# Ledger of designs, part 99: peptides against a protein of PDB entry 5ZKO

Target 1, 44 residues: chain A of PDB entry 5ZKO
Amino acid sequence: SASNPRKFSEKIALQKQRQAEETAAFEEVMMDIGSTRLQAQKLR

## One batch from the design tools (peptide; made by RFdiffusion4, then SolubleMPNN)

Design b2_p30_6_s1 (from b2_p30_6, 20 letters changed)
Fold by OpenDDE base, seed 2:
Structure b2_p30_6_s1 (fold): chain B 44 residues (1-44), chain C 44 residues (1-44), chain A 30 residues (1-30)
Amino acid sequence: as target 1 above (44 residues)
Amino acid sequence: as target 1 above (44 residues)
Amino acid sequence: EEAERRRKEEEERREAELKQAFAAEKAAAA
């Protein structure tokens, strides 16, 4: 069946959104690590 | 609580794995689109 | 007329979802 180009565009957009969410989650983890390191430095 | 550096490394590794999985899923979608386009071109 | 209205509403919803997905992508690229 002719895969509707609109369905492909939707699939791509949703996948890009997921990648964006994963990137944001990664950045959050990195911020938490940075904050923890900063706190550890202040305690020394 | 002193976030154990080992726990941070594990969190980062898990996030990198998720990002890699999302990338692989994106590549699969792109391959499907490419295949469909190729089929559509053959039908013309 | 009602069936056409429903199809139009579903199309508008899909377009909104697509637009939201692209907006999220753009936010992550920043």
Scores: peptide ipSAE 0.207, ipTM 0.636, DockQ to the pose 0.058
Fold by OpenDDE base, seed 3:
Structure b2_p30_6_s1 (fold): chain B 44 residues (1-44), chain C 44 residues (1-44), chain A 30 residues (1-30)
Amino acid sequence: as target 1 above (44 residues)
Amino acid sequence: as target 1 above (44 residues)
Amino acid sequence: EEAERRRKEEEERREAELKQAFAAEKAAAA
């Protein structure tokens, strides 16, 4: 059974894409929190 | 509208949990690839 | 001829997906 290195590379690539998407979602959450804090400071 | 710091902390904690789960899934993929390669080497 | 065209299109699609995933990885590492 030849290990299909192409299938492994695809599996790694898809998993890294998912990690990048989770990182982007985290950055979005942090921006939202930062913006909310900045708005609250401006209203004081 | 009081910024509920507890809600922000919860949002951050949930996102960090998702990132940890994605990391664990990546490690599982890497172990599977490593095991498959090791098995292929033993059969040679 | 039609079966060869389908195989080439499927290979090109897979190569494009790999290239996109690699680009996303490189962006995450920056």
Scores: peptide ipSAE 0.201, ipTM 0.633, DockQ to the pose 0.054
Fold by OpenDDE base, seed 4:
Structure b2_p30_6_s1 (fold): chain B 44 residues (1-44), chain C 44 residues (1-44), chain A 30 residues (1-30)
Amino acid sequence: as target 1 above (44 residues)
Amino acid sequence: as target 1 above (44 residues)
Amino acid sequence: EEAERRRKEEEERREAELKQAFAAEKAAAA
């Protein structure tokens, strides 16, 4: 493991970016589900 | 998009799993950084 | 001199990636 603080900072930043992307993907999924449920309710 | 509630539930579960895995990966990175910093401090 | 140039370009690329990663994180936290 490179002991360089820059490498650690980069690794942290990339992990945080990935977490943010996963959060956005989750929100998109939840929005899609919500929209689909609303559409299904309108068809009833 | 499959309108099946089972498919939505599965999709949510998979996203939650991914988020948990990313959190664990982040914690591992932070622990590695913390350990490395501690080692560097001991060498000083 | 070429090896130093490559190292500098790789370093600048990594710094750009880091900056982009932080910007993406900030955008997603908003």
Scores: peptide ipSAE 0.211, ipTM 0.641, DockQ to the pose 0.064
Fold by OpenDDE base, seed 5:
Structure b2_p30_6_s1 (fold): chain B 44 residues (1-44), chain C 44 residues (1-44), chain A 30 residues (1-30)
Amino acid sequence: as target 1 above (44 residues)
Amino acid sequence: as target 1 above (44 residues)
Amino acid sequence: EEAERRRKEEEERREAELKQAFAAEKAAAA
């Protein structure tokens, strides 16, 4: 059965949302590392 | 407590792995769309 | 007619969610 193009576009959009969420999570981790480094510098 | 740099590096590594898996899943979805389009063209 | 209206409203909601997801992604890729 011809898989409806609409279902593929939905799959792409959901996948793209996941990638954006993973990118945001990565940026959050990097920000936490940066803040921890800054705190460690203030304690020295 | 100084969050151990080793724990941050592990978090980054796990996040990079997730991003790679999401990229592979995206490429698979795009390949499936391409194959479906090719099949639809062959049926016309 | 009511069943067709309900189907159209669900379709429009799905299209709006898709458009919003696509806009959020384009912002993340930029």
Scores: peptide ipSAE 0.200, ipTM 0.631, DockQ to the pose 0.061

Design b2_p30_6_s2 (from b2_p30_6, 20 letters changed)
Fold by OpenDDE base, seed 2:
Structure b2_p30_6_s2 (fold): chain B 44 residues (1-44), chain C 44 residues (1-44), chain A 30 residues (1-30)
Amino acid sequence: as target 1 above (44 residues)
Amino acid sequence: as target 1 above (44 residues)
Amino acid sequence: EKEEEERRREEEEKEKELAQAFAKEKAAAA
């Protein structure tokens, strides 16, 4: 069956959401690393 | 406990893998749209 | 110099936190 363009638009929207969530998770990990480094520097 | 840098590196590696998988999924959706559009153009 | 570096790192951490919050907001709005 010909895929409804609205279904494609929905798939793209969901994909953009997933990408944003993955970016947020990445930034969280990077913040954890940054915080740990800052703490380590204060202890030196 | 001070997080081991190797554990951070592992977290980053896993995150990069997830991002690559999400990119591949996006490309698949875009290919589906492109294929559908090409088919629609041929039928006009 | 050490204090300036520490402040810069704290600002960078806050910027990352803001970026994370923005990404979550964008995901929630989708």
Scores: peptide ipSAE 0.169, ipTM 0.633, DockQ to the pose 0.035
Fold by OpenDDE base, seed 3:
Structure b2_p30_6_s2 (fold): chain B 44 residues (1-44), chain C 44 residues (1-44), chain A 30 residues (1-30)
Amino acid sequence: as target 1 above (44 residues)
Amino acid sequence: as target 1 above (44 residues)
Amino acid sequence: EKEEEERRREEEEKEKELAQAFAKEKAAAA
């Protein structure tokens, strides 16, 4: 079955969204690490 | 609670794994598109 | 039949454009 061009375009768009969400989640984790380190330094 | 450095390192490792999996899934989708285009060209 | 072929070509062109935009965005994010 010729995989409908629409399905590939949709798969690519969904994959982009997932990669963007993973990047945002990474930035959130890095911010949490940064804030925790800053708090730990203030308590020392 | 001093967020154990181990927990942050683990969070970063898990996030890197997810990003690698998303990249691999993207490459698979791109390969499928490429193969479909090649097949379509051969049939023309 | 000709209208269905034109629609298929337009969908294929839009797919190519989306794939190119994706490759460009990925290259910008790398």
Scores: peptide ipSAE 0.248, ipTM 0.661, DockQ to the pose 0.418; fails the geometry check
Fold by OpenDDE base, seed 5:
Structure b2_p30_6_s2 (fold): chain B 44 residues (1-44), chain C 44 residues (1-44), chain A 30 residues (1-30)
Amino acid sequence: as target 1 above (44 residues)
Amino acid sequence: as target 1 above (44 residues)
Amino acid sequence: EKEEEERRREEEEKEKELAQAFAKEKAAAA
């Protein structure tokens, strides 16, 4: 069956969603690090 | 326990690896689309 | 013919819904 271009567009959309989720997870980790640093500064 | 900076650096490294894997998966999907288009052109 | 058109319309609606969900998520991350 001709690999329907719609199936490729859907695969690209799903892949972009995963990349956005990975970026959000990275930002969350960076926020946690920032919060930890801020707390450490207040305890000094 | 003080969230050890080593654990954060490790989390960042793992996240960067996942982002690279997601990018590679995207490139693979794009190559598959390109190959499919090339095959479709040869069949015309 | 009507069943194929209905299937095509349902696939297009799902594609639009997925694109909108993605656009909303991306806009929230930007």
Scores: peptide ipSAE 0.222, ipTM 0.661, DockQ to the pose 0.109
Fold by OpenDDE base, seed 1:
Structure b2_p30_6_s2 (fold): chain B 44 residues (1-44), chain C 44 residues (1-44), chain A 30 residues (1-30)
Amino acid sequence: as target 1 above (44 residues)
Amino acid sequence: as target 1 above (44 residues)
Amino acid sequence: EKEEEERRREEEEKEKELAQAFAKEKAAAA
């Protein structure tokens, strides 16, 4: 079923929200990596 | 579970790829909007 | 009437696609 997003602005807003959520997830992953690296440096 | 840094970098790469694909989709939509506007201007 | 509705749908689809692209661009810029 063709999800007709009614307004491009609304779709853009939804996509921006998705991107923001993806960015937040990325930042969380980066923080986890950073913490792991910091732990690895402390254990060296 | 030890989040392997390799998996994090791969997840980041995949996320960047998704962002690039979404950007390309956006650019395609913008081009399509631009073409429609240009056509509308030509038909005026 | 059908052509105007189709044009409106196409404009609405392009606006959605633009909005999606802008959202994607904004996320890439963040």
Scores: peptide ipSAE 0.325, ipTM 0.707, DockQ to the pose 0.388; fails the geometry check

Design b2_p30_6_s3 (from b2_p30_6, 23 letters changed)
Fold by OpenDDE base, seed 2:
Structure b2_p30_6_s3 (fold): chain B 44 residues (1-44), chain C 44 residues (1-44), chain A 30 residues (1-30)
Amino acid sequence: as target 1 above (44 residues)
Amino acid sequence: as target 1 above (44 residues)
Amino acid sequence: SAAERERERRRREEEERLRQEYAAQKAEEA
């Protein structure tokens, strides 16, 4: 029976997008740490 | 500039917590869909 | 915290919407 699987798929996709955004935010944090380490090394 | 490594560790920990929360939310959504299916089957 | 409670509330609301959407779709199948 053809329930609109697209709606559930969309909700799941939105949740996966949120997870991806959190992953991107983590990568940004790690990049900031890397940059800060590099700056600290240059100042020594 | 003095990098506060404690702040970085905390920032990473908080970000990992967010990722875990998003994963748990996704699992809960999937479980809820499964439960709803089971309930719908019992009502038929 | 208040922020954690708000996040949990939003999660529950989203789950409830999904449950309702599923039930509505199953009703259309009948």
Scores: peptide ipSAE 0.225, ipTM 0.626, DockQ to the pose 0.016
Fold by OpenDDE base, seed 5:
Structure b2_p30_6_s3 (fold): chain B 44 residues (1-44), chain C 44 residues (1-44), chain A 30 residues (1-30)
Amino acid sequence: as target 1 above (44 residues)
Amino acid sequence: as target 1 above (44 residues)
Amino acid sequence: SAAERERERRRREEEERLRQEYAAQKAEEA
């Protein structure tokens, strides 16, 4: 059958979106850790 | 509550693993597309 | 949130549909 570049393009787009979401989730985790460290420093 | 650095470290490790898994999934998609393109070229 | 879970569910359903479409295309090419 003919190559369906459009369907593959959609698959790529969804995977890139997922990667971006995972990156954002990682950044959120790092922010939470940073905030916790700052709080711990203030209590010392 | 006391900062649980071990829990944060584990959370970071899990997020890094997820990012690696998503990267691998993306590479698989790209490989599939590349293979399909190569097949399409051979049929032309 | 519940809204985030619903978005994630819909995304997974779309990905599954795309996987099925890919498999169907590959089966047609075989």
Scores: peptide ipSAE 0.231, ipTM 0.642, DockQ to the pose 0.017; fails the geometry check
Fold by OpenDDE base, seed 3:
Structure b2_p30_6_s3 (fold): chain B 44 residues (1-44), chain C 44 residues (1-44), chain A 30 residues (1-30)
Amino acid sequence: as target 1 above (44 residues)
Amino acid sequence: as target 1 above (44 residues)
Amino acid sequence: SAAERERERRRREEEERLRQEYAAQKAEEA
């Protein structure tokens, strides 16, 4: 089936969105680690 | 509860794995586009 | 106390909201 160029553009857009969501989730995890480290420092 | 550093390390490892899987899926889509373009050029 | 537990709950909810807002903004800029 002739791969409709619009279908490729849609696939690329969906992949870029998914990568951005994964990056945001990673940054959230890193912020949680940072806050936990700060709390641990205050308890020492 | 003391955030077990192992749990953070596990979360980071899982996020890195997901990002690698998303990158691989993106590269596969780009290869499919490249092959389709090559086929279209051969038909001209 | 119940009042201390409620204050701690609100603080955690506000911290989570700020993290989500930051992550969403960074994802839009990417």
Scores: peptide ipSAE 0.109, ipTM 0.551, DockQ to the pose 0.042
Fold by OpenDDE base, seed 4:
Structure b2_p30_6_s3 (fold): chain B 44 residues (1-44), chain C 44 residues (1-44), chain A 30 residues (1-30)
Amino acid sequence: as target 1 above (44 residues)
Amino acid sequence: as target 1 above (44 residues)
Amino acid sequence: SAAERERERRRREEEERLRQEYAAQKAEEA
């Protein structure tokens, strides 16, 4: 099938968006872990 | 709330898995684009 | 030829499968 360059551009754009969302979710998880560890240390 | 370290470890593991899946999906898209470009060049 | 076109279609399908297998393998190695 003739590859529509626009379809590839859309796939790349969607994939980049997903990667950005996953990175943001990872940062959120790490911040939550960091905050929880800090709170646990304050209670010691 | 006392953060269950197991919950954090699970969250980290799931997030790492998701990041690897997203990377793999990106590589797949790039390979598909590369193959399409190569095929288009062979037809010239 | 029609036979060459069929072989090329099978090759493309195999290449697509290989890409999926590569992606799946990379996901499993995580």
Scores: peptide ipSAE 0.197, ipTM 0.621, DockQ to the pose 0.045

Design b2_p30_6_s4 (from b2_p30_6, 22 letters changed)
Fold by OpenDDE base, seed 1:
Structure b2_p30_6_s4 (fold): chain B 44 residues (1-44), chain C 44 residues (1-44), chain A 30 residues (1-30)
Amino acid sequence: as target 1 above (44 residues)
Amino acid sequence: as target 1 above (44 residues)
Amino acid sequence: SEAERRRREEEERREAALAQEYAAEKAAAR
């Protein structure tokens, strides 16, 4: 069940965690793009 | 099914959308805190 | 009256919800 934190501090902490996870996912996408571009350059 | 965008541009756009949604959720939490504090002041 | 106070508190909650929706919309538009 989605934990419904009662305390605002817990809500904020959960939200910061989600933002960190989203940032990590973005960095992964950017690294994948970078790797693919590098591979494409090697194949030219 | 989770849309698997083929293009990197689409992946980036989707990730930016998620980040915007997470930012919105954070702002909502902060507004709720502000409202609760204002209510607490009115009850003093 | 207590009934007027409750109505005002409900209105303030609706206004706060609308403000939250607006903030969320604005944040998503960034």
Scores: peptide ipSAE 0.179, ipTM 0.617, DockQ to the pose 0.041
Fold by OpenDDE base, seed 5:
Formats: sequence, C-alpha cells, structure tokens
Structure b2_p30_6_s4 (fold): chain B 44 residues (1-44), chain C 44 residues (1-44), chain A 30 residues (1-30)
Amino acid sequence: as target 1 above (44 residues)
Amino acid sequence: as target 1 above (44 residues)
Amino acid sequence: SEAERRRREEEERREAALAQEYAAEKAAAR
C-alpha cells in the first residue's frame, strides 16, 4: 500500500489539534486554581 | 463550594497523563512516517 | 525472489511497530 504522505500530514495535523486542546484544558484548570486562590485571599 | 485542592491536583495529574499520551501518539505517527520513508527508499 | 522481498518487508513492518511501542513508552515516562 503506497503510504500516501498526505494521510500522514493529516494524522499529524489531527495530533497537533488534540495537543492544543489538551493544553487549553490544562490552562483552564490552572486558571480555575488561580481564581479559587484569589477568592480565598479576598475572604481572609 | 470549597474548591478542594485535592481535586485540582488530581485534575492536573490527569491532564499531565493525557499530554504524555498525546505526545507518545505524536512520536508514534512520526516513527510511522520514518519507517514508511525507509521502506520507500528500499523499494527504489 | 519476490517471496524473500515480502518476508523482509513484513519483518521491517514488525520492527517499525516495536520501535513505535518503544517511543510511546519513552514519551509516557517523561
């Protein structure tokens, strides 16, 4: 089967998209932690 | 709702695991490309 | 022979699959 280089480029693009989505989800979790810390500081 | 710091640490650990898995999947795709190129070179 | 070429291609595919598994394990261990 001729490994079509276009299929690999598409697979790489999909993997880069997933990595970006996982990075965004991590940043969201970190922002939630930051906001919670700020709220806890204001309640003291 | 008291943002339980344990829940955040667990969420961060899960996100780090997912990022490692996505990195592994990317490296696998890159190795597939490398192997395909080597096969194509040997068939010439 | 054509049969020897096919056997070599199958072996190289198995080696590539093992190399991918190793890369995935190494990436997960970082």
Scores: peptide ipSAE 0.192, ipTM 0.625, DockQ to the pose 0.038; fails the geometry check
Fold by OpenDDE base, seed 4:
Parts: sequence; C-alpha cells; structure tokens
Structure b2_p30_6_s4 (fold): chain B 44 residues (1-44), chain C 44 residues (1-44), chain A 30 residues (1-30)
Amino acid sequence: as target 1 above (44 residues)
Amino acid sequence: as target 1 above (44 residues)
Amino acid sequence: SEAERRRREEEERREAALAQEYAAEKAAAR
C-alpha cells in the first residue's frame, strides 16, 4: 500500500522529499543535455 | 508505454510539468492543513 | 444550533475543496 501518512507533519515531509527528488531529476536532465551538447560540439 | 521523449525540449517540458504538479500537490497539502487548523480552532 | 454547525462545517469543507482544486489548477498552469 502506498504510504498514507495520517499526520500533517508526515504529509509535509513526504511532499518535501518528492520536491527534492524532482529537483534532482531536473538537474540530471540538465547535466545530460550539457554533456550531449559538449559532445556534439567536439564532433563539429 | 510511458512517454519516452526523444528530444531534450520534450524532456525539459515534462520535468517542468512534474515540478508544477509537485508544487500544486504541496499547495493542496498546505491548504488542507490550514483548513484543519481553522476547524480545530473553532472546536475549541 | 447543532444543525447550523453541521451546515457551516459542510460549507467550509466544500470551500476548502474548491480552493484546493483552484490552487492545483493554478500551479499546474504556471
């Protein structure tokens, strides 16, 4: 069963964790784009 | 099949959408807390 | 009255739900 936190403190903590995970995923995408652009520039 | 965007622009757009959804979910949690606190104050 | 309290509590719950939907829609539209 998905975590169903009853306490608001637990709900807030879970949402802060999700936001941090989404931020990390965004940073990873941006790093991948940066690396790919650098590789494409080296091939030119 | 889960959306597998091939273009970086599509990956960025998808991540921006996820961040907006997570922000919305956080705002919803905060509003629920605010409403519950107001109700608890009225019951005192 | 107890009936008036229940009506007010139900109205406040509906207003809270509508406000949550509005906040979610507004955040998703950014």
Scores: peptide ipSAE 0.186, ipTM 0.623, DockQ to the pose 0.043
Fold by OpenDDE base, seed 2:
Structure b2_p30_6_s4 (fold): chain B 44 residues (1-44), chain C 44 residues (1-44), chain A 30 residues (1-30)
Amino acid sequence: as target 1 above (44 residues)
Amino acid sequence: as target 1 above (44 residues)
Amino acid sequence: SEAERRRREEEERREAALAQEYAAEKAAAR
């Protein structure tokens, strides 16, 4: 059940949490790319 | 089914899309707050 | 009339929803 926060403060808090989670997921993807490139260079 | 993009470029593209969607959702929340305040002012 | 006030309030809510969809579309297009 999608929590329908009735308060604007709760809507803003939920949205800030989503933005933080998306930023963390982006950093993880970029770290994976960097690690894979480094591993490929070491094999070389 | 969570699309498991195998390519890094596809992972980045998906993450950029999510960030845009989250930004849009935040702007919508802020617009809702603004419109509600304006409506409350018109009713006074 | 009270019915005209309710119709105007519903129209203003629909206009606000359309403005939000437009803002979301514009944000996603950046």
Scores: peptide ipSAE 0.182, ipTM 0.615, DockQ to the pose 0.041

Design b2_p30_7_s1 (from b2_p30_7, 17 letters changed)
Fold by OpenDDE base, seed 2:
Structure b2_p30_7_s1 (fold): chain B 44 residues (1-44), chain C 44 residues (1-44), chain A 30 residues (1-30)
Amino acid sequence: as target 1 above (44 residues)
Amino acid sequence: as target 1 above (44 residues)
Amino acid sequence: EEQQERQREQRRQLLELLRELQEELREVAR
């Protein structure tokens, strides 16, 4: 079935949004790891 | 404007590169956490 | 789609290890 150009563009937009959300979530985890590493260093 | 196939292929390549960079960062962090855990265990 | 699934799984694994590290640090600090 011919993917309606509107449906295609919407699908691409949703994919980009999901990727941005995943990137943001990854960056948040990386910040938490950095904070925890700093905490570990203070115990030495 | 018709997304030039070249522009599309370039976007796909950039997306793959970004994912590879995230995977590399993931692996590095996994190793660092493992090392830090080992150090913490030695302090017990 | 498979790429996004891998990314989600990687994030899950990082969070798990982070939690374990945090627990170990709490034990050392006690």
Scores: peptide ipSAE 0.370, ipTM 0.737, DockQ to the pose 0.472
Fold by OpenDDE base, seed 4:
Structure b2_p30_7_s1 (fold): chain B 44 residues (1-44), chain C 44 residues (1-44), chain A 30 residues (1-30)
Amino acid sequence: as target 1 above (44 residues)
Amino acid sequence: as target 1 above (44 residues)
Amino acid sequence: EEQQERQREQRRQLLELLRELQEELREVAR
């Protein structure tokens, strides 16, 4: 049975949304790591 | 309208490139955190 | 999905190591 193109497009849209959320969460972690690195440098 | 296979391939290539960049950043940060932890442990 | 799962696991590992580093830095700063 041909996968419903509408359901496929919805699945792709949901996947893109999840990827954007993961990218934003990764960027937030990278900012926190940057701040912690600066804190560690102050101990040197 | 059939999504142009060329534009689709370009989007997949861009997605793979972004993921490779995030993986490289992850590996670099993992190494830096490990090194920084060892330095902090030496200060205790 | 496998690529997104790997990315989520990587983020989890970074957060764990970050927490450990932050605790070590707090111990050194006291």
Scores: peptide ipSAE 0.370, ipTM 0.735, DockQ to the pose 0.468
Fold by OpenDDE base, seed 1:
Structure b2_p30_7_s1 (fold): chain B 44 residues (1-44), chain C 44 residues (1-44), chain A 30 residues (1-30)
Amino acid sequence: as target 1 above (44 residues)
Amino acid sequence: as target 1 above (44 residues)
Amino acid sequence: EEQQERQREQRRQLLELLRELQEELREVAR
């Protein structure tokens, strides 16, 4: 069944949203790692 | 407007580039954390 | 979908290592 273009567009929009959420979550982890690394450096 | 196949290909290429950059950042951070952990262990 | 799964797994691994590092830093700081 040819995926209805509307359903396809909605699927693409959902995929973009999920990717943006994953990118934001990754960036948050990277910031936390940066902060923790700075804390570790203060122990030197 | 039907995304021009060329523009679609460019978008896919950009997505692949972003994924490669995130993977590279992940690998770098994994190594950095490993080194930092080793340093912290030396302080025990 | 496979790319997103890989990204989630990478994030999981980073969080695990971060947790371990934080624990080690707490031990050193005491």
Scores: peptide ipSAE 0.372, ipTM 0.737, DockQ to the pose 0.448
Fold by OpenDDE base, seed 3:
Structure b2_p30_7_s1 (fold): chain B 44 residues (1-44), chain C 44 residues (1-44), chain A 30 residues (1-30)
Amino acid sequence: as target 1 above (44 residues)
Amino acid sequence: as target 1 above (44 residues)
Amino acid sequence: EEQQERQREQRRQLLELLRELQEELREVAR
């Protein structure tokens, strides 16, 4: 079946959105880790 | 404007590079957390 | 899709280790 260009473009858009959400979630975790590391350093 | 295939391939390459950088950051953080946890355990 | 799944799993592992570290720090601070 011929690739429906509209469906293809929509799939790409959804994939990009999901990737952006995953990146944001990763950045949030990294911030929490940074905060926790700082806390650990204060105990040294 | 027609999707420039070269620009598309470049975008894919950049996406793969970004993913590799995120994986490297993950591995570094995993090691740092492990080390910090061990240090905290020594203080108990 | 496989790459996104790996990324989600990596995030899960980081959160688990973070939780464990936070517990250790709470015990040290007592």
Scores: peptide ipSAE 0.368, ipTM 0.733, DockQ to the pose 0.459; fails the geometry check

Design b2_p30_7_s2 (from b2_p30_7, 19 letters changed)
Fold by OpenDDE base, seed 1:
Structure b2_p30_7_s2 (fold): chain B 44 residues (1-44), chain C 44 residues (1-44), chain A 30 residues (1-30)
Amino acid sequence: as target 1 above (44 residues)
Amino acid sequence: as target 1 above (44 residues)
Amino acid sequence: EEQQKRQQQQRRELLEMLRELQRELQEVAR
């Protein structure tokens, strides 16, 4: 059946939100690993 | 010249302090790595 | 001396864990 354009738009909006949340979580982890790396370098 | 026992004791105390500080820094970094790894695994 | 050897080993292990974590993060980024 033709996917209702409204349902399609809602699915796309939800997918974009999820992708933004995953990106933000990834950026947080990358910041943490950067800090950890700097701390590890101070121990060298 | 014979390293003055007082100077030797002070050097040993300073060395022990540095070792304790390095151990504490290592434990902090290990905890941060553990947390970061757990976050990365949640993104997989 | 033994404590210094342990600390040197711990530093090597830490660097290995950081390299592994970097690879894991690169896989998540794909």
Scores: peptide ipSAE 0.155, ipTM 0.515, DockQ to the pose 0.093
Fold by OpenDDE base, seed 2:
Structure b2_p30_7_s2 (fold): chain B 44 residues (1-44), chain C 44 residues (1-44), chain A 30 residues (1-30)
Amino acid sequence: as target 1 above (44 residues)
Amino acid sequence: as target 1 above (44 residues)
Amino acid sequence: EEQQKRQQQQRRELLEMLRELQRELQEVAR
């Protein structure tokens, strides 16, 4: 059966949501590294 | 004037304190790196 | 003196780990 445009749009929405979650997790990790780097610099 | 043993002992105590503070800061940064690395691994 | 040498080594190791972690994150971002 032709993948209902509604099912396709839902799949795309879920993919965009997953990508946004991965991006947010990456940004959080980058902020943590930024803080860690600053702390490491203070140890010099 | 001969560096008063009291002043010397105080200097040594301050040096030991600074060393302990640097060690604690290092351990904190190492934990942050460990957690961040684990998070980065989960994104793979 | 030995304790200072150990601290300097630990600082170098920390910087190496930070650089490695930065590379790992750049790979994940691709």
Scores: peptide ipSAE 0.151, ipTM 0.514, DockQ to the pose 0.116
Fold by OpenDDE base, seed 5:
Structure b2_p30_7_s2 (fold): chain B 44 residues (1-44), chain C 44 residues (1-44), chain A 30 residues (1-30)
Amino acid sequence: as target 1 above (44 residues)
Amino acid sequence: as target 1 above (44 residues)
Amino acid sequence: EEQQKRQQQQRRELLEMLRELQRELQEVAR
């Protein structure tokens, strides 16, 4: 059964989208931890 | 110089206010950590 | 005095949680 190139391209596109979503979520968390750290420093 | 009781009471009131503000800030940071931790877990 | 000691302990615990969270985030980034 010929691996439908369209199905492969769609799979790659979905994988790239998921990776971008995970990266964005990670960056958001990293920003939040930075803000949280600054707030924690003000409590010292 | 008689420690003016009014000045002492004001100092105690200000100290209590600062403590309440620091407690509120701590609770806010703890909530942010909890949210951030949940987000990090979703990335696993 | 006791309230000040509790606050100092809470600050230490917060810093520890931040360090742990930083490690968890570094593991996810790999």
Scores: peptide ipSAE 0.151, ipTM 0.513, DockQ to the pose 0.116
Fold by OpenDDE base, seed 4:
Structure b2_p30_7_s2 (fold): chain B 44 residues (1-44), chain C 44 residues (1-44), chain A 30 residues (1-30)
Amino acid sequence: as target 1 above (44 residues)
Amino acid sequence: as target 1 above (44 residues)
Amino acid sequence: EEQQKRQQQQRRELLEMLRELQRELQEVAR
């Protein structure tokens, strides 16, 4: 069954989208960690 | 110098306000981490 | 004093959860 290049390109596009969503979620958490650390430091 | 009960009550009120603000910020970050964790789990 | 100690403990636990989530996200991003 010929690996339809469309199906391959769709799989690569979906993988890139997932990686972008994971990166965005990671950046959001890093910002929250930064804010929470700053708040914790103010309470010391 | 008589610790003016007004100054003591104001200090206690300010302390309670700070505790409430910190609790609200904690709850907000807990909601955000819960949402982000759910998103990360969907990417697995 | 007891309420302040509980709040400090909750903040420590939150920071630990955030650090764990950071590790989990780094593992998924690789």
Scores: peptide ipSAE 0.160, ipTM 0.539, DockQ to the pose 0.117

